# Ledger of designs, part 26: peptides against a protein of PDB entry 5A53

Target 1, 230 residues: chain A of PDB entry 5A53
Amino acid sequence: LVENVKQALFIPGQSCNKNLHDIMVDLSALKKPDMKRFNRKNDIHPFEDMSPLEFFSEKNDCSLMVLMTSSKKRKNNMTFIRTFGYKIYDMIELMVADNFKLLSDFKKLTFTVGLKPMFTFQGAAFDTHPVYKQIKSLFLDFFRGESTDLQDVAGLQHVISMTIQGDFQDGEPLPNVLFRVYKLKSYKSDQGGKRLPRIELVEIGPRLDFKIGRIHTPSPDMVTEAHKKP

## One batch from the design tools (peptide; aimed at target 1 T148 D149)

Design b2_p10_7_s2 (made by RFdiffusion4, then SolubleMPNN; from b2_p10_7, 6 letters changed)
Fold by OpenDDE base, seed 1:
Structure b2_p10_7_s2 (fold): chain B 230 residues (1-230), chain A 10 residues (1-10)
Amino acid sequence: as target 1 above (230 residues)
Amino acid sequence: APAPEPRSSL
């Protein structure tokens, strides 16, 4: 069974502000067509009660959710949620730093909707540290798109880069994750009568630096069931 | 190999 493309639901929380709304719009544009957005604010506190998110997952047929909230303690907070069988699988708070850039801050480049991004991960902790493993898993899962056979180089339009901001030791605060989006731009360079194909990476946005917040991890039983091949 | 991502449904 090829699993259907996971649908994402973007939910403005009660404390959602203009900046978070703009971030939500820009990040969700990368998930089109597999994305829904609520226009109404919802009073959801996922680390206190997860039941409203399970209800929204089932009712909207969305196994991916992003809750947009902001407080003094958790400014510009994007809570990423995954469900399995419409039950909460995992959650992570990713707070967007104030230095964010929107798509409007970059040169408008046309892109085709529905093309899969290529991911790059910078930092050994993405393969060793449980929190960064969850972040890697989440973003790969979130942007996987349709399983088309040919990842034809012709279909590669976007590169999403995720970088751990510096080294850290055990017991230190977890470094931010730098989220960057690039478009592959092909140029024909005319160098000495040879048309050499030149590929450049052009940043297109959004630019987000994620501060890691609270995490919910699945039970071992739920991990087993969610990874069970039918 | 990267760990497989969780399924969304049974």
Scores: peptide ipSAE 0.335, ipTM 0.847, DockQ to the pose 0.046
OpenDDE base, seeds 2, 3, 4, 5: peptide ipSAE 0.147, 0.207, 0.277, 0.288; ipTM 0.770, 0.796, 0.825, 0.829

Design b2_p10_7_s3 (made by RFdiffusion4, then SolubleMPNN; from b2_p10_7, 7 letters changed)
Fold by OpenDDE base, seed 2:
Structure b2_p10_7_s3 (fold): chain B 230 residues (1-230), chain A 10 residues (1-10)
Amino acid sequence: as target 1 above (230 residues)
Amino acid sequence: APAREPRSSL
């Protein structure tokens, strides 16, 4: 069963600002070609009414959505939404900290569109804690490109690193997730007349620190349906 | 596991 590549829809909310627009452009560039962007602001409040997002999911054939909003309480908020059967499956608010860096802040490196990134996750909570498990699942799903049988090193262009910022105990505020994007750069090192292949990770951006906000989790029934093989 | 997309029957 070759699973089709999930299409992402990026939606400016009514409160979308320039910074969020720039972040949207840069993050969505990593999802090309499997991405649509709205240019118009839409008044969507997904934790109050999900129906507009379900409508957009169906109308645009996009099972992934990102709503860009900003308020005093939720500054630079990216609401990541997944749908199943054009119904909301899960949602998570990830607020971008002010220390963000855009692709323009890094040395421009050419990249091939459509190559699947490799992910690295740092922090045990990505495997144990329900919220971080959802984040891990979301990002793996969001950036899952075409199923190539050979995730050969030759096809690996990008590494996305996600790190939980520090330790936390039960009942404490959830640490931020540090989102970093690297390009694999191959070099020929001339050491002593032997050309040794050298691979370096070069940060390419965007650099985003995500503060976790509100979450919507799927019903057990939706989990069961979403895991059924067609 | 990631939610499986329904195959777009489009």
Scores: peptide ipSAE 0.048, ipTM 0.729, DockQ to the pose 0.048
OpenDDE base, seeds 1, 3, 4, 5: peptide ipSAE 0.039, 0.028, 0.039, 0.013; ipTM 0.701, 0.661, 0.711, 0.578; seed 1 fails the geometry check

Design b2_p10_7_s4 (made by RFdiffusion4, then SolubleMPNN; from b2_p10_7, 6 letters changed)
Fold by OpenDDE base, seed 2:
Structure b2_p10_7_s4 (fold): chain B 230 residues (1-230), chain A 10 residues (1-10)
Amino acid sequence: as target 1 above (230 residues)
Amino acid sequence: APAPEPRSSR
């Protein structure tokens, strides 16, 4: 049994600002058609009370949520939430650094809605470190799209690159995750009268550097249940 | 191998 495409709900928090709204719009555009956005601010504090998010998950049939908040301690904070059976599975705060770029900062390229991106992960910690493993799992899950039997190269439109910014040791602050989005462009090169196919990666945005914040992890029982084959 | 992503429902 293949699970249906996970739907995402983008929620402006009470402290949501223009920058976060713009980031929300741009990131959510990559999740179309499997995305809903609230237009109103909601006073949600997920690390204090998760119940409002569970309610929104169930009422909107969205197992993915992104809460947009900003404070002095947690500027441009995107809290990514996953649910299992409309209960909180995991949460992670990813704070967008001020150097962000919007889709409007790049050359507008048309893209087909609903195509599954390919992911690339740079940094060994994505496979070894619990937090970066969660980030990897989250983004793969968030942008998984429809299960196609053949991820045919012909259907590949987008590459999402996630890079750990530098090396770190145990006990050091976790490096930022550099989020980059590229479109594959096919060109015909005219070299010596032979048209050779050329593929180029063109950055399309958004460009986001994520600072890692607070994390909620599922119980071992919830992990077991969420990974059971039906 | 990376752990499979969790399901959203039972």
Scores: peptide ipSAE 0.516, ipTM 0.900, DockQ to the pose 0.045
OpenDDE base, seeds 1, 3, 4, 5: peptide ipSAE 0.508, 0.515, 0.502, 0.497; ipTM 0.897, 0.898, 0.897, 0.894

Design b2_p10_8 (made by RFdiffusion4)
Pose (drawn by RFdiffusion4):
Structure b2_p10_8 (pose): chain A 225 residues (1-189, 195-230), chain P 10 residues (1-10)
Amino acid sequence: LVENVKQALFIPGQSCNKNLHDIMVDLSALKKPDMKRFNRKNDIHPFEDMSPLEFFSEKNDCSLMVLMTSSKKRKNNMTFIRTFGYKIYDMIELMVADNFKLLSDFKKLTFTVGLKPMFTFQGAAFDTHPVYKQIKSLFLDFFRGESTDLQDVAGLQHVISMTIQGDFQDGEPLPNVLFRVYKLKSYKSRLPRIELVEIGPRLDFKIGRIHTPSPDMVTEAHKKP
Amino acid sequence: SHEILNLPPV
């Protein structure tokens, strides 16, 4: 009854550069094998016209899309886009801070591609705040991959960790979201003692513009059997 | 050896 794994399409915008491309490549690796990359630059402006994104979603059968854009106003801009029936469901701009680390900045460890990641979300706002609820929903939907009734404990290899940069009060600017990836190590103490090793990429997301779905589309996208 | 866990039905 459940759908196939959602496919991701990574799209370099007109203003995409090499540094932003490196971020795309390393982040896209976490999506393997359910990912496609475009090589050319495309003149796409999602908050001016959504038509091209809906077109690419249909023709490439990708319900998840990431547009790469950079200007001084919005540097290292990653626009995460989800579609329903090839129409736009929601959008959010996540801009990468300059303190980012790539896979090259971390010791390369053995890594089995295509395993179900584990998630940890740190921050009460992930459950109550509309903006951060969308981010939690986005990254769960984006990277969880295959749904299954069966889990091999040996397959529990890595965790995707997302942390809000400190608590905050209403009216203040929204804190950044800290994207971290760790590989698990376990030792004997039955329950194992767990330690973590960072494998990257390391990304600090600055929150930009947001598009939310209409109530009608939410009803259809979240319809229960 | 491998340990397989049964999760809630999908």

Design b2_p10_8_s1 (made by RFdiffusion4, then SolubleMPNN; from b2_p10_8, 5 letters changed)
Fold by OpenDDE base, seed 5:
Structure b2_p10_8_s1 (fold): chain B 230 residues (1-230), chain A 10 residues (1-10)
Amino acid sequence: as target 1 above (230 residues)
Amino acid sequence: RRVVLRLPPV
């Protein structure tokens, strides 16, 4: 079963500002070549009316969408949307904290476009808590890339780390998710005349701390259909 | 092209 790579559409909302645009550009660079960006602002309110997003999903053949909006209540908000059959499957608001870093804040490293990142998830809630399970599912799906049999370590260039910021109990506000991107850098270290292959993780950006906002979850029937192996 | 939009297993 050959699954096509899911295409992402980045949409600046009406309230999209320069910071959100820069974040959009940098995050979308990790999704190249499987990414489209709109250059024009679109007035979309997905938690009020989802129909415009379904239309964009179908028209652009993109099952992944990211809407960029900002307000006092929801500053630097990235709404991640997934569709199934061009219908909304799930949505989640992830608000970028003001401490964000862009790719320009890090040492420019050349990277091969289209390589699949490795994910690391830190926090038990990614496997147990419904919201963090959705976030894990979303990011794994968003950056899955081509199903290459060559999960060869030689093809591994990027590590995306997602960390839940601290412990929480039931009824407490959900901790932020720390999004970090690293490049694997191979060094030939001559320690004592033996060339040992040393691999280091070098942060390349963007650096994003996500505050969790509103969520839309699929119906049980949509879950069953979306996971159905043909 | 049937885009089988399978989600990753939960």
Scores: peptide ipSAE 0.251, ipTM 0.844, DockQ to the pose 0.037
OpenDDE base, seeds 1, 2, 3, 4: peptide ipSAE 0.062, 0.092, 0.151, 0.084; ipTM 0.734, 0.758, 0.783, 0.755

Design b2_p10_8_s2 (made by RFdiffusion4, then SolubleMPNN; from b2_p10_8, 3 letters changed)
Fold by OpenDDE base, seed 5:
Structure b2_p10_8_s2 (fold): chain B 230 residues (1-230), chain A 10 residues (1-10)
Amino acid sequence: as target 1 above (230 residues)
Amino acid sequence: SRVILKLPPV
């Protein structure tokens, strides 16, 4: 079964500012061509009422959504939403720290739009802790792209790295997730003697440190339905 | 050829 590529909808909330707009533009560029953006602000509060998001999911045929909001308590907040059958499956708030870097802060490298990224996850909690498992699942699902045949492996240009910032114990605040994007650069070393590294990773942006906020988890019934193979 | 990606420590 070839799953259709999941479409993403980026929604500026009522409190969306310039920084969030710039972050939205840069992050959504990595999801092209499978991305839509609203140009108008929408007054959506997903943890109070999910119905507007379900309506937008169905109307736009988008199973991925990102809501951009900012408040004193939740500054630079990106709410990532997934739907199943146009119903809310899960949600997570990821707040971007003030130390973020945009694509314009890096050396302009030409990249091909629509290439599937490779992923790396650093931190044992991505495989054990329920919140970090959800983050891992979300980002893999968000950037999955088209089913690549073996021939497309030669075209892989981007690596997305996600790192848990430090260790934590039960009851402690969850460490931030460090989001980094790299381009693979191949070097033709014609010089016969020194084993020059054949591949370098060059950071291309955006650079985002995510603070974890509120989470909505799917019901057991929705998990069962979403994992049913047709 | 096996490509090994080494990320710098963050």
Scores: peptide ipSAE 0.036, ipTM 0.587, DockQ to the pose 0.045
OpenDDE base, seeds 1, 2, 3, 4: peptide ipSAE 0.023, 0.024, 0.017, 0.023; ipTM 0.596, 0.578, 0.573, 0.572

Design b2_p10_8_s3 (made by RFdiffusion4, then SolubleMPNN; from b2_p10_8, 5 letters changed)
Fold by OpenDDE base, seed 2:
Structure b2_p10_8_s3 (fold): chain B 230 residues (1-230), chain A 10 residues (1-10)
Amino acid sequence: as target 1 above (230 residues)
Amino acid sequence: RRVVLKLPPV
């Protein structure tokens, strides 16, 4: 079963600012060609009413959505939404810290559009803690791209790194997730007549530190339905 | 040979 590539819809909320717009542009560039963006602000409050997002999911045939909002309480907030059958499956608020870097802050490296990124996850909580498991699942799903046989290393240009910022105990605030994007650069090192392939990772951006906000988790029934292979 | 990609420090 080749799953169809999930389409993403980026939605500026009513409170979307310039920084969020720039972040939206840069993050959505990594999802090309499987991405749509709205140019107009939409007054959407997904934790109050999910129906506008379900409508947009269906109308645009997008099972991934990102709502860009900002307030004093939730500055630079990216709400990541997944739908199943055009119904809300899960949601998570990820607030971008002020130390963000845009693609323009890095050396412009050309990348091929539509290539599947490799992922690296740093932190045991990505496999054990429910919120970080959701984040891991979300980002893997969001950037999965076409099912290419990973054996063509020639087609692997990008590594997305996600790191939990430090250790935490039960009941403590959840550490930020450090989002980094690297390009694989292959060098032929000429050391002693044997060309050893040297691979270097070059950060290409965007650089985003995500503060975790509110979450919506799927019902057990929706989990069962979403994992049913046809 | 396992190529261990070491990511730069975050």
Scores: peptide ipSAE 0.032, ipTM 0.663, DockQ to the pose 0.043
OpenDDE base, seeds 1, 3, 4, 5: peptide ipSAE 0.030, 0.011, 0.012, 0.021; ipTM 0.591, 0.574, 0.586, 0.591

Design b2_p10_8_s4 (made by RFdiffusion4, then SolubleMPNN; from b2_p10_8, 3 letters changed)
Fold by OpenDDE base, seed 4:
Structure b2_p10_8_s4 (fold): chain B 230 residues (1-230), chain A 10 residues (1-10)
Amino acid sequence: as target 1 above (230 residues)
Amino acid sequence: SRVILQLPPV
């Protein structure tokens, strides 16, 4: 089954600022060519009314959306939305901490547009805790790209690393998720006649620390429908 | 530490 590549729509909210715009640009660059961006601010409050997002999903044929908003309570908030049948499937608020780095903060490395990233997840909770499971699922889904048989491992240039920042217990605030993007670099080291292939991970940005905010989870029925293979 | 690179699920 060749699944169609999920298209992402990046939406600046009414409270979108320059920092969020820059973050949006940088994060969306990783989703090219399967990405659209709105240039105009839209007054959307997805946890109050989801209908505008459903409308945008349908109108733009995008099953992935990212709403960029900022408030005193939810600074640098990226609301990640998935739709199924143009209806809201799930949502999660991921607030970018102030220590973020843009692509411009890193050495400019060329990357091929449209190459699928590899993922690494650090933290057991990505496999056990429902919120982190959703985050893992979301990001894997978001950056999955074309369902091609990865015959060309040589084309894999990027690693997205997601790390849960520290341990937590039940009832404690959920630790941030550290989002990092690396490029694989192969170096031929001539050390003493032994060519040891060295692979280095070079951070390319953006660097985002996500604070987890509000979550909307799908109904069991929607889960079942969304996982039905046609 | 072994970094296991996971490909997005096909």
Scores: peptide ipSAE 0.033, ipTM 0.708, DockQ to the pose 0.096
OpenDDE base, seeds 1, 2, 3, 5: peptide ipSAE 0.031, 0.027, 0.030, 0.028; ipTM 0.702, 0.680, 0.679, 0.619

## One batch from the design tools (peptide; aimed at target 1 D61)

Design b2_p11_3 (made by RFdiffusion4)
Pose (drawn by RFdiffusion4):
Formats: sequence, structure tokens, C-alpha cells
Structure b2_p11_3 (pose): chain A 225 residues (1-189, 195-230), chain P 11 residues (1-11)
Amino acid sequence: LVENVKQALFIPGQSCNKNLHDIMVDLSALKKPDMKRFNRKNDIHPFEDMSPLEFFSEKNDCSLMVLMTSSKKRKNNMTFIRTFGYKIYDMIELMVADNFKLLSDFKKLTFTVGLKPMFTFQGAAFDTHPVYKQIKSLFLDFFRGESTDLQDVAGLQHVISMTIQGDFQDGEPLPNVLFRVYKLKSYKSRLPRIELVEIGPRLDFKIGRIHTPSPDMVTEAHKKP
Amino acid sequence: PKLYSPFELED
């Protein structure tokens, strides 16, 4: 009954550069094998016209899309896009801060591609705040991959950790979201003692513009059998 | 069209 794994399409925008491309490559590796990359630049402005994104979603059968854009107003801009029936469901701009680390900045460890990641979300706002609820929903939907009834404990290899940069009060600017990836190590103490090693990429997301779905589309996208 | 429902958070 459940749908196939959602495919991701990574799209360099007109203003995409090499540094932003490196971020795309390393992040796209976490999506393997359910990922495609475009090599050329495309003049796409999602908050002015959504038509091209819907077109690419249909012709490439990708319900998950990431547009790469950079200006001084919005530097290192990653616009995450989800579609339903090839129409736009929601969008959010996540801009990467300059303190980012790539895979090259971390010791390369053995890594089995295509395993189900673990998730940990740190921050009460991930459950109550509309903006952060969308982000939690986005990254769960984006990277969880295959749904299954069976889990091999040996397959529990890495965790995707997302942390809100401190608590905050209403009216203040929204804190950044800290994207971290760790590999698990376990030792004997039955329950193992767990330690973590960072493997990257390390990304601090600054929150930008947001598009939310209509109630009608939510009804169809979240319809229950 | 093919349908891929976005992840819905539980309460």
C-alpha cells in the first residue's frame, strides 16, 4: 500500500557556484541511491513562478527537489521543495552559513550506502512551532528512504541530528537549525554503550521564505486509507 | 499522476 521511496532531484540555479555545488554533492550522497543531479544551470525563481519546478517533478518523477541559488541577500540558498501529484506541496529556503564543513573536512570512514538513517531532533519547537514542524516533516520525508517492517540491528549505522540553535521567545528572529551527521560506535556494558563520530556534512541552516499548502491539498496528500 | 504523500507528524 505504501508508496515507492521519494526521489530527490538536485537543481543548480542560475546563480549556483562551485562552493554551493560542493554542498549539493555531499548532501546528495546521503540520499543515494534515490537521487538525481542536474549538471546545468536553470533560471528558476520558485517564489515568482512554480511552473518549472512542477514540470521537472513530472518529467523526472521526483517528488523531492532542491534548488541551489546564491546572492548577497540570500547566500548559499537551498530551497527544499516537495510535490504532490507533481504540484507544489510546500517550499522552504534554508541558507547555509559560512562555517560549513564538507566530507573532505572529516576523516573518511567505512560507510555502507543505502542504509536507513536514524533521526534525532533537539528542540521543543520541532513539535509546536509551525516553521520548525515543517522542517522536521521535511527532513524526515527527505532522508528516511525505504519504509520496512524488518530492521537489521547491524544496519543501524549513522544518525541524522538536527538541533535548533537555542530556545527562543516569540517575536525574536528564528534560530538556525544545526544539521549534523554521526556514525555510530557501540561497546559492551543486554544494551551497548553508544558513542558518535562526526562524518559530515556539517551545515547551519538559516531559515528564509516559506510556502505552505492549501487545506484542500493537505486533505488529499494526507488522506487515509 | 503518481502520488507521494509528504510525511505527517504525529501528535

Design b2_p11_3_s1 (made by RFdiffusion4, then SolubleMPNN; from b2_p11_3, 5 letters changed)
Fold by OpenDDE base, seed 5:
Structure b2_p11_3_s1 (fold): chain B 230 residues (1-230), chain A 11 residues (1-11)
Amino acid sequence: as target 1 above (230 residues)
Amino acid sequence: PKFYPPYKLEE
């Protein structure tokens, strides 16, 4: 069973600003063609009432949603939502730090739309800590494209790097997650008659540092249902 | 670093 590629819906909240809009445009470009964007602001407060998101999930046939909001307490907040059977599975607030860079801040490189990114995660907590495990799961799921058995190296164009910013102990604030996007450039270097393929990573953006906010975790029953292979 | 999806080096 080839699972259909999950569709993402980007939703400007009522408090969406220009910066968030620009971030939304750039991040959503990485999800093309499996992405929809609302042009109108919607008054949604997912941690108060999830029903509007479930409605949008069903109405738009999108199991992935990103709500763009900004407040004094939660500036540049991207709420990532996943649904299962059009019901909320999990949610996480990821606030973009002010040091963000847009695609326009980097050298414009042509990229093929629809190519799957390769992910790399830096930090042991991505495998051990429940919050970072959720983040890892979310981003892998979010950018999971068509199941191609053969990852043809020739089809690898993008690498997304996610790094936990520093070590932390129990009781300390959770470090930010550094989101970086690179394009793979293959150079044929003629070094001494041996054509060694040289691969270089070139940052293409966006560059986002995510501060972790509120989290909604699925019920054990929903976890079991979501992991059932059809 | 572990890459996802796992890279199969075609021999």
Scores: peptide ipSAE 0.150, ipTM 0.702, DockQ to the pose 0.045
OpenDDE base, seeds 1, 2, 3, 4: peptide ipSAE 0.136, 0.141, 0.054, 0.072; ipTM 0.690, 0.692, 0.664, 0.659

Design b2_p11_3_s2 (made by RFdiffusion4, then SolubleMPNN; from b2_p11_3, 5 letters changed)
Fold by OpenDDE base, seed 5:
Structure b2_p11_3_s2 (fold): chain B 230 residues (1-230), chain A 11 residues (1-11)
Amino acid sequence: as target 1 above (230 residues)
Amino acid sequence: PKHYSPYKLPE
């Protein structure tokens, strides 16, 4: 069963600001060609009423959505939404810290559109803690792209690194997730007359530190249905 | 029906 590539819809909320718009543009560029963006602001409050998002999911045939909102309490908030059968599966608020960097803050590098990123996850909690497991699942799902059997190392151009910022214990605030994007740069190093292939990681942006906000988790029934192979 | 398996972590 070839699963179709999940399409992402980026939605400016009513409170979307210039910074969020710029972040949206840069992050969505990594999802091309499987991305749509709304040019108009939409007044959506997903934790109050999810029905508008379900409507947009169905109307645009997008199972991934990102809502861009900003308030005093939830500044630079990216709400990541997944749907199953055009119904809300899960949601998570990821607030971008003020120290973000855009693609324009890095050396402009040409990249091929549509190549899959490789992911790296730093922090044991990505495999054990429910919230970080959801984040890991979300980003892997979001950027999965076309199912190609060969992870063609030759086609690997991007590495997305996600790091939990420090250790934490029960009852402590959840550390931020550090989102970094690198391009693989191949060099022929001339070391002592031997041309050795050298690969370097060059940060290309965007650079985002995500503060974790509100979460909606799927019902056990929805989890079961979403994991059923046809 | 579009089946979305969110949790297929590549083993």
Scores: peptide ipSAE 0.036, ipTM 0.673, DockQ to the pose 0.607
OpenDDE base, seeds 1, 2, 3, 4: peptide ipSAE 0.024, 0.024, 0.022, 0.026; ipTM 0.650, 0.639, 0.647, 0.653

Design b2_p11_3_s3 (made by RFdiffusion4, then SolubleMPNN; from b2_p11_3, 6 letters changed)
Fold by OpenDDE base, seed 5:
Structure b2_p11_3_s3 (fold): chain B 230 residues (1-230), chain A 11 residues (1-11)
Amino acid sequence: as target 1 above (230 residues)
Amino acid sequence: PKHYPPYKLPE
């Protein structure tokens, strides 16, 4: 079964500001060519009414959506939405901390569009804690790209690193997720006449620290349907 | 009916 690549729709909300727009542009660049962006602001409140998002999912044939909003309580908020059958499957608010860096803050490197990133996850909670499991699932699904049977190591260009910022106990606020993007740079090191291939990771951006906000989880029935192989 | 790819939760 060749699964079609999931398309992402980036939606500026009514409260979208310049910083969020810039973040949207940079993050969406990693999803090219499987990305659409709205140029107009849309007044959407997904935790109050999900119907506009379901409409946009169907109309644009996008099963992934990112809503860009900002308020005093939820500054620089990226709401990540997934749909199944054009119905809301899950949602999560990820608020970008003020210490973010854009692609322009890093050395401009050429990259090939459409190459699948490799993911690294740091923190045991990505495998055990429901919220972090959802985040892991979301980002893997969001950037999965084409199902190439061969992880052609030769085609590996990007590494996306996601780190839980510190340990936490039950009842404590959930630590931020540190999102980092690296490019693999191959160097021929001439060390002592042996050309050893050296691979270095160079940060290329964007750099985002995500504060976790509100979450919508799918019903057990929807989970069962979404996992059914046709 | 558009067959949406099953949510492979990364195991």
Scores: peptide ipSAE 0.026, ipTM 0.624, DockQ to the pose 0.529
OpenDDE base, seeds 1, 2, 3, 4: peptide ipSAE 0.023, 0.071, 0.022, 0.022; ipTM 0.616, 0.733, 0.572, 0.613; seeds 2, 3 fail the geometry check

Design b2_p11_3_s4 (made by RFdiffusion4, then SolubleMPNN; from b2_p11_3, 6 letters changed)
Fold by OpenDDE base, seed 1:
Structure b2_p11_3_s4 (fold): chain B 230 residues (1-230), chain A 11 residues (1-11)
Amino acid sequence: as target 1 above (230 residues)
Amino acid sequence: PKFYPPYKLPE
């Protein structure tokens, strides 16, 4: 069963500003061609009422959604939503820190649309802590391209790196997640007559530091149903 | 480092 590539819907909330719009454009560019974006603002409060998001999921046939909102308490907030059967599966608020960089802040490099990124995760908590497990699952699912068996390394053009910013103990605030995007550049190093392929990673943006906000976790029943589908 | 998805090196 070739799993259909999940489609993402980017939604500007009522409080969406220019900075959030620019972040939305740059992040959504990594999801092309499997992305839709609304041009109009929508007044949606997912942690108060999830029904509008379920409606948009079904109407647009998108199982991934990102809501862009900003307030004094939750500045530059990207709410990532996943649906299963057009019902909310999980949600997480990821607030972008003010030190963000856009694609325009980096040297323009040729990028082929539609190639699947490679992911790297730095921090043990991505495999042990429930919140970071959800983040890992979310981003892997969000950028999961066509289920081809073994991707040829020849088709690899970019890497997305996610790093937990420092160590933390139980009861401490959860560290930010550092989101970085790199392009792989192959250099023919003529060192000593053997063409050793040298691969360099060049940051291409966007650069986002995510502060973790509110989380909605699926019911045990929804987890079971979601895992049954191949 | 574990990479996702797994890539097969061309033989």
Scores: peptide ipSAE 0.187, ipTM 0.735, DockQ to the pose 0.044
OpenDDE base, seeds 2, 3, 4, 5: peptide ipSAE 0.156, 0.123, 0.062, 0.144; ipTM 0.728, 0.707, 0.691, 0.738

